# Peptides against a protein of PDB entry 3J47, part 77

Target 1, 121 residues: chain A of PDB entry 3J47
Amino acid sequence: IRLTNQLKSLKGLQSKLKDVVEYLDKVINKELPINHTILGKLQDVFNLLPNLGTPDDDEIDVENHDRINISNNLQKALTVKTNDELMVIYISNLVRSIIAFDDLIENKIQNKKIQEQRVKD
Target 2, 69 residues: chain B of PDB entry 3J47
Amino acid sequence: YEEKEESNLAATKSMVKIAEQYSKRIEEEKELTEEELKTRYVGRQDPKKHLSETADETLENNIVSVLTA

## One batch from the design tools (peptide; made by RFdiffusion4, then SolubleMPNN)

Design b2_p18_6_s3 (from b2_p18_6, 10 letters changed)
Fold by OpenDDE base, seed 5:
Structure b2_p18_6_s3 (fold): chain B 121 residues (1-121), chain C 69 residues (1-69), chain A 18 residues (1-18)
Amino acid sequence: as target 1 above (121 residues)
Amino acid sequence: as target 2 above (69 residues)
Amino acid sequence: EEELIEALKEYYNYLLSK
């Protein structure tokens, strides 16, 4: 059961990886826009990988230890990338908020000018 | 697993789309700000309103991107 | 975005190697 589930997960991951690579190649070639949903899912998968490498204590095959370390390093790198992406989103939201605030200020200034004109009339 | 992978694939695609939309939205936001600046000069309310609406749309798109992320 | 895509490719290649 566990092995079958691992194989199924690996196969699913392989298919997804292939799709992602193909998509990334298309994006690099400017043939397709980056599929944001795929990137987000890939990031989620990366964020879950550190948990896949938690050695169940017993069968730490030493050969898998280097692979686990590579996996953990890759997962860490992916986590950093995810954090960078989230940071970009955060900055974007901040910029939008600033623009909205600027518009509010302008509206307030205009309203004040209108009121001043009404008092002069 | 497949559903999660599919969800993750969709999320990744959404992130890329968000990045492109973000760049476009930044430009739209700048255009709105310029229109507001012009409206301050001309005293016409209409261009300012349009700029504000475009900025709001840009903000909304960023929020959607954050929620998708 | 490009850097994120590259990191994602690396991750997927790693998964494929497992």
Scores: peptide ipSAE 0.586, ipTM 0.867, DockQ to the pose 0.084; fails the geometry check
Fold by OpenDDE base, seed 2:
Parts: sequence; C-alpha cells; structure tokens
Structure b2_p18_6_s3 (fold): chain B 121 residues (1-121), chain C 69 residues (1-69), chain A 18 residues (1-18)
Amino acid sequence: as target 1 above (121 residues)
Amino acid sequence: as target 2 above (69 residues)
Amino acid sequence: EEELIEALKEYYNYLLSK
C-alpha cells in the first residue's frame, strides 16, 4: 500500500513535471507570457529538494551513484544560478526603492520650501 | 556531458553580461541622481524630474532584463 | 529570468530522466 502510494505520487510528479516543461517551452518560445505563479510553485518544489550536498548517502551502489551525483550537482548548480538571478532582481528592486525614496525626499523638501515662501508672503 | 557543459558555460557568460549591463545601468542611475541633486541645488525642477524619470526607466529596463533573463 | 526558466526546465528534465 505505501509503495503503491509512493509510485502514484511519483507518477503524479512526473506528469506535473512534463506539464511544467511544456509550459516553460511555450514561455521560452514567447507563445505564452511567463506565469509568475507557476514559476513560484516550481521554485518551491526546487527548494523542497533535499540538499544534494549531504554526504550521508554513502551506501548507494556505485553505478547509480554517478547519475545521482550528476543530478545532485546539476540541481546544486541550478540552485546557485537561480539564487544569483534572484539576488540580481532583489538588488535591482532595492535600487529602485532607493531612487523612489530620494525623489520622495526631494518632493517633501520642495513642498516645505513652497510652504515657507507662502508664509512669508 | 560536453554539450551540457557548453550550455552551462554559455548561460554563465550570459549571466555575466547581464551583471555588467546591470552595473552600467546602476551607474547611469547614479549619474541621473547626481544631476537631479545638481538641479535641486540650482532650483530647476524640470531637469531633476527628467533625471529621476530616466533613472526609473533605466531601473525598470534592468529589472525587465533580469526578469527576462 | 529566461536563464532561470531554462535552469528549471533542465531540472525538470533531469527529474523526468530519473
């Protein structure tokens, strides 16, 4: 029963992954706009992936070990790349916020000067 | 494996290019802010506003570029 | 973002290959 449920879950995951790939291909081809919600969910799934760097699975047979290691290394590399991209986006947003604040401060100072001039008149 | 490595290398190069573009855009934004500051000292509202708008546009383009990348 | 999408595609393809 448990194994059957796990297999069913894996099949469901596989189907979902296929759908995601198809969607991503359409986005790359500019056939569809990027759905941020889907992207966020994909990122969540990625974040739920076990940290591939834990050496503790020492006992996995050598032949499967290479594929698993390749997978883990790929996932790690992809994670790093994703993190770097997100970092750039975050920094860009921060810079935009800073500019917006600078403009706000300037506007406030100008408004204050205008009010002071009106009081003097 | 080699094709994948080449693809990863190309992706990395693209990322570096994006980072360089981002850095350039940040500098452009700073220049606009400096011009805005200068305009603020001179009391010319219009140049300051224009600088701010240009900085915002540059930032937006950067964000869009990063998001698209 | 495109690179991220490509990375995700690669990840999902990898998962599918398992």
Scores: peptide ipSAE 0.579, ipTM 0.860, DockQ to the pose 0.073; fails the geometry check
Fold by OpenDDE base, seed 3:
Structure b2_p18_6_s3 (fold): chain B 121 residues (1-121), chain C 69 residues (1-69), chain A 18 residues (1-18)
Amino acid sequence: as target 1 above (121 residues)
Amino acid sequence: as target 2 above (69 residues)
Amino acid sequence: EEELIEALKEYYNYLLSK
């Protein structure tokens, strides 16, 4: 049962990968707009790779070393891209927080002015 | 697989929409800041409140974007 | 965005090569 499920998942991944490659080629050729949904799915798959690609340190056959290096380089590149996207989101949140804080300060200043005016009356 | 693909498609569309909304939100935030500046000069609370509300909406959208990522 | 798409393509090509 578990092995069968893993095989099914792998086949699904392979099919999806082919579809993504075809789509990406069309996007590169400007035949189709970038499908954002496919991109998101690809990112999710990539985020799952670190858990799949830890070769147990022990039996690294030399022939697989180059493939493992390619996988690691790709994973690193994808990680950098993900970090850049997260950074943009973080900066956006920071800007919003600053604006909200500025509004709070202004509200506080106005409230103080109103209170001071009431004391003078 | 199909459900996951559909979910990913929706998430990516949401991200693009978020980016566009983010650009709009930045502009809205600038407008709110200008209204706050004007409110400081005119002493009218209403423009300032509106600016604050728009900023809050922008923040909320960013939070939703982070939660969706 | 374009760089991300290229990185994803490379990843999928790698996955297909396995």
Scores: peptide ipSAE 0.561, ipTM 0.853, DockQ to the pose 0.069; fails the geometry check
Fold by OpenDDE base, seed 4:
Structure b2_p18_6_s3 (fold): chain B 121 residues (1-121), chain C 69 residues (1-69), chain A 18 residues (1-18)
Amino acid sequence: as target 1 above (121 residues)
Amino acid sequence: as target 2 above (69 residues)
Amino acid sequence: EEELIEALKEYYNYLLSK
């Protein structure tokens, strides 16, 4: 059952990979817009790759080593993409924080003006 | 594996949606800033407060997006 | 975004090569 599910998942990944490549080729050729949903899914898959690339087994044949290196490279690429997404989120949070601070400053200025008016009256 | 793939697919879809929402939130934040600017000129506290509240909501949504990422 | 797409392409090509 587990092996069968792994094989099915691998086949699914292969099919998805093929679809992604075809899609990416179409995007490169400007035939289709970038599907952000597909890209997001690909990133999620990449973020899961670190779990695939831990060479816990010292006796991995040289052929498996190249495959592991590709997996590690993919994991690194996914990590970079994840970092980019996190950076965008971080920047957005910073922008929101700045806006919130601007509002706080404005509120303080208004409160100060109200106090100054009360002192003049 | 299928459940994990489905979870990853959902997470990725969520991340893409978050990115789109983020772009929209940035635009909403800009609009709020414009409303704040208008409120500063009109001297009406209500529009300014509304802009601040919308900025806070935008910030909160970004925080939630970071926590969900 | 473009770099991400390229990285994804590379990843998918890697997956296809496995």
Scores: peptide ipSAE 0.576, ipTM 0.866, DockQ to the pose 0.071; fails the geometry check

Design b2_p18_7_s1 (from b2_p18_7, 10 letters changed)
Fold by OpenDDE base, seed 5:
Structure b2_p18_7_s1 (fold): chain B 121 residues (1-121), chain C 69 residues (1-69), chain A 18 residues (1-18)
Amino acid sequence: as target 1 above (121 residues)
Amino acid sequence: as target 2 above (69 residues)
Amino acid sequence: DAWEKNIELQKKLRELLS
């Protein structure tokens, strides 16, 4: 459910961005006037997005380091964070799998002992 | 889309909590393994089963956490 | 390390399954 919702949101954003690009191209070509309402909403969206374009190293707000990659440098830092989180999850899954295998082995040994006792009786 | 965004925000908050709970889960997994070892010595099946079930639950929670990340 | 312990556990499991 959560992954499906994330995918739906990303698809919606992609579609909206495509529409904006098409609109901007039409405005540049003087085919349509600039829609101020759409531009205002886009500006609001861009202001909420981490700064993708400015290379200035200084304003890396430490707080947003944990969020998923929206901008390339911020995106790189976010990618590293995501990678670290995925590694932790991977290790956790491996540990759980090992425990489950240990339990299976113990169960098998117990079953074998029970069978051996039944043969002796 | 808004509902999905809210769900993603909740998932992100859950990831922070998962990092804290991860250490606790690792300890719980160790306890389960110790109970299995003890059960092997005592010859009682019940403690081993309980340990196995707890380990499985811990694994499921980790898988859900990974899928949410 | 957790990794080394996991490898050891896997070996023990394989021995128990044999």
Scores: peptide ipSAE 0.443, ipTM 0.836, DockQ to the pose 0.014; fails the geometry check
Fold by OpenDDE base, seed 2:
Structure b2_p18_7_s1 (fold): chain B 121 residues (1-121), chain C 69 residues (1-69), chain A 18 residues (1-18)
Amino acid sequence: as target 1 above (121 residues)
Amino acid sequence: as target 2 above (69 residues)
Amino acid sequence: DAWEKNIELQKKLRELLS
């Protein structure tokens, strides 16, 4: 469910970006007038995106390093953070699996002992 | 799309907490394993079951965290 | 290490399942 929602959001964003590009192309070709409202919203979105092209702001880099890689340097740091988080989750799942297996082993040993006792009786 | 975006934002916020929760979860898992070990020695099934359940809950939380990441 | 313990546990589990 969560992954599906993320994929859907990403697809929606991609579609919107495509529409914007198509619109801009039409404006450049003088086929359609500029929609100022859409451009304003797009500009806002771009301003919210990590600045991929301007590495100069050091402080913004640290906060964005924890977020998903969309842009190269900031993106790289964000990718590293994401990778680390995924690794932690993976290890945690592995540990839980081990614990579950330990319990299964113990249960099996107990069952075997019970069977052995029944055979002796 | 909007609902998914909200969910993704919530997931991102949760991810910030995952690091802190991870250490705690590891400790909880260890405690469960110790309880199972103790139960194995004492022959008490109930503590062992509880440990197993706690381990499962910890696993589920980790899975959710991974899915959120 | 937790990792090594896990590997050992998996081996024991395999033995029990055999």
Scores: peptide ipSAE 0.444, ipTM 0.844, DockQ to the pose 0.014; fails the geometry check
Fold by OpenDDE base, seed 1:
Structure b2_p18_7_s1 (fold): chain B 121 residues (1-121), chain C 69 residues (1-69), chain A 18 residues (1-18)
Amino acid sequence: as target 1 above (121 residues)
Amino acid sequence: as target 2 above (69 residues)
Amino acid sequence: DAWEKNIELQKKLRELLS
C-alpha cells in the first residue's frame, strides 16, 4: 500500500510536469495562452524543491529531508543516506530471515527424527 | 496524491522511531537466536518456538520499516 | 560475520527443505 501510494504520487508529478511542458510548447507556438495558475503552482513546487543549481553551499544542512526527493546534489547526498538506511533495513531483514530459516530447519530435522523413530517402532 | 503525501510524512516520522527501535530489535533477534541454540541442545521445542516467534516479529517490523523508508 | 552466518543458515535451510 505505501509503495503504491508513493508510486502514484510520482506518476502524478510526472504527468503534471508533462502537461506543463506541453502547455509551454503550445504558448511558444502561439496555439494557447499561458495558464498562469498552473505555472504559479509549478513555480511553488520548484521553490519548495531544494535549489539544484548552487553547488557551493557545503552546508550539509542535515535537514532530514527524506533522502529520496531532494533534487540532484542534495538529492545525491540524501540518496546516499537513503541507500545506507535501506542497506541497514535489508541486512536486518536478512538476519531475521536467517533466524526464521534456522528455526524451520531445526523443526524439519526434528520432524525427520520423529518419522525415523516411528518407522523403527 | 494528498493521501500519499500524508502517508509519506507519517512514514518519515516513523523512520526516526524505527532507528531507535531497530537497535532494540537487533537485540531481541539475538536473544531469540540464543534461545533457539539452547533449545537445540536441550531438545525442548518450546524455547525454540518462542525464539522463532520473536524473530518473525522482528522481521515484520523490518518489513514495515522498509515500506516506510 | 553476520552476513556469512546468514548465508550458511540459508544453505542449511535449503538442505533441510530438500
Scores: peptide ipSAE 0.439, ipTM 0.840, DockQ to the pose 0.015; fails the geometry check
Fold by OpenDDE base, seed 3:
Structure b2_p18_7_s1 (fold): chain B 121 residues (1-121), chain C 69 residues (1-69), chain A 18 residues (1-18)
Amino acid sequence: as target 1 above (121 residues)
Amino acid sequence: as target 2 above (69 residues)
Amino acid sequence: DAWEKNIELQKKLRELLS
C-alpha cells in the first residue's frame, strides 16, 4: 500500500511536469499567454522539490549556479538525513531479529531436553 | 496524490518519533533478554514465551517504521 | 555491544535448530 501510494505520487508529478513543459513550449511559440496561476503553482513545487536542473538559458548563470548549488546541497542534506533514518531502522530490525533468534534457540533447547527425557523413560 | 503526500508527511514525523523511541525499544529488548535468561534458570516456558512475543512485537514495529521511512 | 549480542544469539539459534 505505501509503496503504491509513493509510485502514484511520482506518476502524478511526472504528468504535471509534462503538462508544464507543453505549456511553456506554447508560450515560447506565442500560441498562449503565460498562465500565471499554473506558473505560480509550478514555482512552488520547484521550490519544495530539490532543483532537478532545468537547463534554462546562459546569462542568468551566476545566480542560478549558486541556487543550483544550494539546491544540490539541500538535496544532499536530505539524502544524508534519509540515510541516517534508514540506518536507525536497520539497526532496530537487527536487534529485534537477534532477540527473536535467542527465543527460538531457547525453545529448541527445551524441546531437545523434553525429547531426551522421553527417550530415557 | 494529496492523500499520499499526507501519508509521507505523517511517515516523516513518525520517523522522528521512531528515532526517539529507538533507544527505549533497545532498552526494552535488553530487559526482555534478561528475563529470558532468568526464565531459563527457572525452567518455565511461560516467561520465555512472553519475552519472545515482546521481541517480535518490537521487530514488527521497527519493520513498519522502516516501511514508513 | 548490541551487534555482538545479536551474533551470539544467532549462533545459539543455529545450535538449537541442529
Scores: peptide ipSAE 0.443, ipTM 0.841, DockQ to the pose 0.014; fails the geometry check

Design b2_p18_7_s2 (from b2_p18_7, 11 letters changed)
Fold by OpenDDE base, seed 5:
Structure b2_p18_7_s2 (fold): chain B 121 residues (1-121), chain C 69 residues (1-69), chain A 18 residues (1-18)
Amino acid sequence: as target 1 above (121 residues)
Amino acid sequence: as target 2 above (69 residues)
Amino acid sequence: DTWELNIELQKKLRELLS
């Protein structure tokens, strides 16, 4: 459910960005006037996004190192962090699976011993 | 779309807590393993069952963490 | 630290299986 919602949100954002780009191209070509309301909302969205294009990447890397990357360079650092977290979760799941298998094997051995005792009685 | 965005925000907040809970989960897994060892020596099924249940709960929490990450 | 804890858990599981 969570992954599906994230994917839907990302698709919606992608569609909106495509519409904005198309609108901006029409404005540059003098085919349509600038919609100030849409532009203002887009600016607000960009202000909330980590700065993707500024060369001073050194300060941005420290604050968002723990968050999922939205932009390519900041996105790369965030992608590395996300990858490390996923690896830890993967290893933890493997350990839990091994514990569960050990318990199943022990239960099977105990059940076999109980059955052997019943046959001897 | 808005509901999904809110869900993603909640998931991100949960990821911060996962790091803190991870150490606790590892300890819970160790406790389950110790109970299985004790049950093997004592020959009682009850401690082994409890250890298995705790291991399963820890596994489920890790799966939820992966889905949230 | 998490990696080392995981290795320790795996060792305990191996001991239980032996």
Scores: peptide ipSAE 0.463, ipTM 0.840, DockQ to the pose 0.016; fails the geometry check
Fold by OpenDDE base, seed 1:
Structure b2_p18_7_s2 (fold): chain B 121 residues (1-121), chain C 69 residues (1-69), chain A 18 residues (1-18)
Amino acid sequence: as target 1 above (121 residues)
Amino acid sequence: as target 2 above (69 residues)
Amino acid sequence: DTWELNIELQKKLRELLS
């Protein structure tokens, strides 16, 4: 459910961006006037995104964002952090699974021994 | 889209809490593993069962963390 | 620190499986 919602949001954003590009192309071709409301909202979104264009901002200690942000430079640092966190979670899950399997195997071995003893009696 | 965004924000806040809980969960998992080793040597099923249950709880918490990440 | 802890847990699990 959560992953599905994230994917839906991403798809919605992608569709909106495509609409903006199509609108801009129509304005350039003098087919339609500029929708100022959509452009204003898009500008607000871009202003909330870390500046994509400054290569020098690679040094900004992206301390805060553990999650994959849409914006490239800050987003790259955030993506690396998110990947590391996901990796740790994955390994932890594997370890827990292995512990559970070890217990299951031991239980199975014990049950087999009990059954063998019953057959001998 | 707005509902999904709200869910993502809540998940992000939960991740900070998960980081703190993760350290505790790792320690709990280690303790369970030691109990399993002791149970294997002693041949007592009860301590081993308890360790297994604690390991399962730790796994469930990790799964929830992955879903919230 | 969390990564190192995970590695230690994995080692203990391997010991139990052996």
Scores: peptide ipSAE 0.481, ipTM 0.846, DockQ to the pose 0.018; fails the geometry check
Fold by OpenDDE base, seed 3:
Structure b2_p18_7_s2 (fold): chain B 121 residues (1-121), chain C 69 residues (1-69), chain A 18 residues (1-18)
Amino acid sequence: as target 1 above (121 residues)
Amino acid sequence: as target 2 above (69 residues)
Amino acid sequence: DTWELNIELQKKLRELLS
C-alpha cells in the first residue's frame, strides 16, 4: 500500500512536470502566454527542492545529505547516505534472523531431548 | 495522490527515527541473546521464548524500516 | 555505532549457538 501510494504520487508529479515543460516550450515558441500563477507555484516548489542544477558550487550542505534523493549533485550525496542506511538496516535484519534461527535450533534440540527422555521412561 | 504524499511524508519521518529505533532494537536483540544464554544454563524454556520473541519483534521493526526507507 | 552493535549481536548469537 505505501509503495503504491508513493508510486502514484511520483506519477502525478511526473505528469505535472511534463505539463509544465510542455507549457514552457509553448511559451518559448510564443504559442501561448505564460501562466503566471502556475509558474509561481512551480517556482515555490523548486525553491523548496534542494538546488539540483548548479554543478560547480561545492556547497554540498552536509545537513540535508541523508534521505531525499530528489535531484542533482545534492541528490547523489543523499542517495549515498540512503544506501548506507539501507545497508545498516539490512545487516540488522540479518542479525535478527540469525538470532531467531539460533533460538529455533535450540528449541528443537530441547524438544528432541524431552522426547528422548519420554521414550526411555 | 495526496494520501500517498502524506504516507510518504510519514515514512520519511519514520526513517528519521529509525536511527534511534535501531539502537533500541540492537539492545533488544542483545537482551534476547542473554535470555537464550540463561535458558541454556538454567533449562528454563520461558526465558528463551521471550528472548526469541524479542528478537522477532526487532526483526519486524527492521523490516518495516526497510520497507519505509 | 550501529555497525559495532551488529557485530556484538552476532557474537552473542554465535555464543548461543555454541
Scores: peptide ipSAE 0.473, ipTM 0.843, DockQ to the pose 0.017; fails the geometry check
Fold by OpenDDE base, seed 4:
Structure b2_p18_7_s2 (fold): chain B 121 residues (1-121), chain C 69 residues (1-69), chain A 18 residues (1-18)
Amino acid sequence: as target 1 above (121 residues)
Amino acid sequence: as target 2 above (69 residues)
Amino acid sequence: DTWELNIELQKKLRELLS
């Protein structure tokens, strides 16, 4: 559910961005006037979102590494952070799994010892 | 979309919390491992079982954290 | 820090397996 909602939000943002691009293209081509309301909302979103739009300014805003902001540079930073978190979780799971296996092995060994003792009796 | 965005924001906050929880879980797992070691030396089945259960709980929590992340 | 903790945990697990 949560991931699905996140994906839906991302898809929505993607669609909106596409619409903005299409709108901008139409404005450039003088086919349609700039929808100031949509642009304003998008601009607000872009201002709230770390700079999604400008492909050139790879300015990795280092400061907002901790905040998963969806904006491209921030999104990259967020992606890195997410990856790091996922890695930590993965490693932790592996460690827990190993511990569980160790206990299982020990239990099996104990069970075998008990069986061997029963055979000797 | 807005609900999903809110969910994503909550998820992000949860991820930060998960990182903290992860660190705590790792520490808890270490403690469990020490208990297992102690149980191995003492030969008491109960501490070993407890360690195993704690390890399993830690694993489950990590899995949930991964799923949440 | 989490990585280091994981390594330590793995070490303890290896000790338990030994």
Scores: peptide ipSAE 0.489, ipTM 0.859, DockQ to the pose 0.017; fails the geometry check

Design b2_p18_7_s3 (from b2_p18_7, 10 letters changed)
Fold by OpenDDE base, seed 5:
Structure b2_p18_7_s3 (fold): chain B 121 residues (1-121), chain C 69 residues (1-69), chain A 18 residues (1-18)
Amino acid sequence: as target 1 above (121 residues)
Amino acid sequence: as target 2 above (69 residues)
Amino acid sequence: DAWEKQIELQKQLRELLS
C-alpha cells in the first residue's frame, strides 16, 4: 500500500511536470498567454523542492542530508543518507535471515527425529 | 496523490523511529537465538518456536522499513 | 553489496528447507 501510494504520487508529479513543460512551450511560442496562477503554483512547488533548478551548484549543502532526494546536489547528499539507511536495513535483514535459517535447521532436525521415532514404532 | 504524499511523509517519519528501534530489534533477535539454543539443549520445542516467530516478525518489520525507505 | 548478500541468504534458506 505505501509503495503503491508513493508510486502514484511520483506518477502524478511526473504528469504535472509534463503539463507544465507543455504549457511553458506554448507560452514561449506565443500560442497561449502566461497563466499567472499556474505559474505561481508551480513556483511554490519549486520553492518547496530544494534547488532543482540550479544544476551548476556543486556545493552539496550538508544540512538537508536527512531529507528525501529532491535535487541533484541535495540529491547526492540525500543519496548518501539513503545509502546508509539502506545498508542498515540490509544488515537487519541479514540478521533476521540468519535467525530464520537457524530456526529452519532446528525444525528440520526435529522433523527428522520425529520421522525416525515413527519408523521405530 | 495527496493520500500517497501523506503516506510517504508518515513513512519518512517512521524511518527515523526505525533507526532508533533497530538496535532493540537486533537485541530481540539475539534473545530469540539464545532461546533456540537453550531449547535445543533442554529438548523443549515451545521456546524455540516462540523465538522463531519473534525473529520472523523482526525480519518482516525490517523489510517493511526498507520498502518505506 | 547488500542486495547480493540478501540473495545469498535466501539461497541458504532454500537449501535448508530442501
Scores: peptide ipSAE 0.519, ipTM 0.858, DockQ to the pose 0.018; fails the geometry check
Fold by OpenDDE base, seed 1:
Structure b2_p18_7_s3 (fold): chain B 121 residues (1-121), chain C 69 residues (1-69), chain A 18 residues (1-18)
Amino acid sequence: as target 1 above (121 residues)
Amino acid sequence: as target 2 above (69 residues)
Amino acid sequence: DAWEKQIELQKQLRELLS
């Protein structure tokens, strides 16, 4: 039962990942806007993935236990790496947005100065 | 299982490459910001505009990278 | 959280342009 539930969860995750990829492709093609809710849910799924690999103490034969532990460790490592990459992308986007904001502020200040000069004129 | 592992490994390698490209783009964006700061002190509008355009290009590349990840 | 912050930043940029 538990193994079957884990397999079902993995299949569900795989299906969701496929859907996310399809959505991202549509966004790249400007067919759909970026759905922030989907990205947030994906992050939540990745953060929960380490919990899916915690072996419960049930008496699984030592050989299967080692393979399961290796697979879980690899999956955890991949999840952590993916989270780190997502964080880097987020920070980069934030920095770019800040730079763009600074330029907008400067443009607004310049426009205001030009308008003030025209009124004096 | 082995095919899945190979696919995951390839995906991981691709992600590392994307991260390196992203780091380089961030550095390019910082350089442009410094030029804008210098232009602000000199009172020349043209260098500032160029820096802003480069920052925008960097943002676009990051968005594309997120969409392709 | 990171994605939500990005959305908020984009909103601020739009407000500055208005």
Scores: peptide ipSAE 0.527, ipTM 0.853, DockQ to the pose 0.022; fails the geometry check
Fold by OpenDDE base, seed 3:
Structure b2_p18_7_s3 (fold): chain B 121 residues (1-121), chain C 69 residues (1-69), chain A 18 residues (1-18)
Amino acid sequence: as target 1 above (121 residues)
Amino acid sequence: as target 2 above (69 residues)
Amino acid sequence: DAWEKQIELQKQLRELLS
């Protein structure tokens, strides 16, 4: 469900971006006037997105490093963070699995002991 | 789309929380193992079961975290 | 260490099942 929703959102965004690009192309070609309202909303969206394009500004706000890679250089840093998080999750899962196996083993040992006792009786 | 976006945002927040809770989960796992050890010595199945359940819950939470990530 | 522990746990489980 969550993955499906994420995919749907991404698809929606992709479609919208495509529409914007098409609109911009038409405006450039003087086929249609610029819809200022749509452009304004789009600009707002872009302003909320991390700046992909400026390589030089070292102002990688440390706070956003942990967020999933939205955009360019910041996105790389975010990717690293995501990888680290995934690694932690992976390790955690392994640990849980180990514990579960340990419990299973213990249960089996107990069952064997019970069976052995029954055979002796 | 909005519902999915909200879900993704919630998932992201959950990931942050997972990092914080990870240490706690590790501790819970240790506790489960200790209970299992105690059960081995005392012969009380209930503590061992409880530890196992705690470990399973910890594992499940990790899986959910992975899926969210 | 966690991996090694898991392996050991699995070994113990196998032993218990035998």
Scores: peptide ipSAE 0.429, ipTM 0.840, DockQ to the pose 0.013; fails the geometry check
Fold by OpenDDE base, seed 2:
Structure b2_p18_7_s3 (fold): chain B 121 residues (1-121), chain C 69 residues (1-69), chain A 18 residues (1-18)
Amino acid sequence: as target 1 above (121 residues)
Amino acid sequence: as target 2 above (69 residues)
Amino acid sequence: DAWEKQIELQKQLRELLS
């Protein structure tokens, strides 16, 4: 289920990225105006999916460059936040694993002692 | 996609909570380790087992959190 | 990679249990 959902999300992202690229290409070629709604949605997607590769800098007009930079900064910030969260989760998992390992070692030691005692009997 | 998005949103919220609780979880893990240490001294398997189980549960929760993140 | 490290840790635990 989870893997399937991840795959689906990835596919959706891929499709969206393709659409965005196509749109951006059209905008670059001055074939279409920049669709702010699409860009906004893309930003939302990036905010939700920090591991999404850096969207290619949409050739947005110079006035929008600052806004794009701000948006990029926001996206970067969100990405950093996500990375931090993932790091915390990883560390937590590591700690848990270490504890589990310690317990396992102790169990093994106890089992060994029990076996040794049985051999002596 | 929508279901996943919803799940991701929920997971993100949960992750924030997890981050806040992270310190607490670490402390709980330490306590479990201390209990294990105490169990080593006392020679009681049951506390050790409980600690192990708790550690496993904590690990599982972290894994789930990672998967949801 | 944090994930890889976790996997390795789990592997070590399994080895210890064996």
Scores: peptide ipSAE 0.515, ipTM 0.859, DockQ to the pose 0.021; fails the geometry check

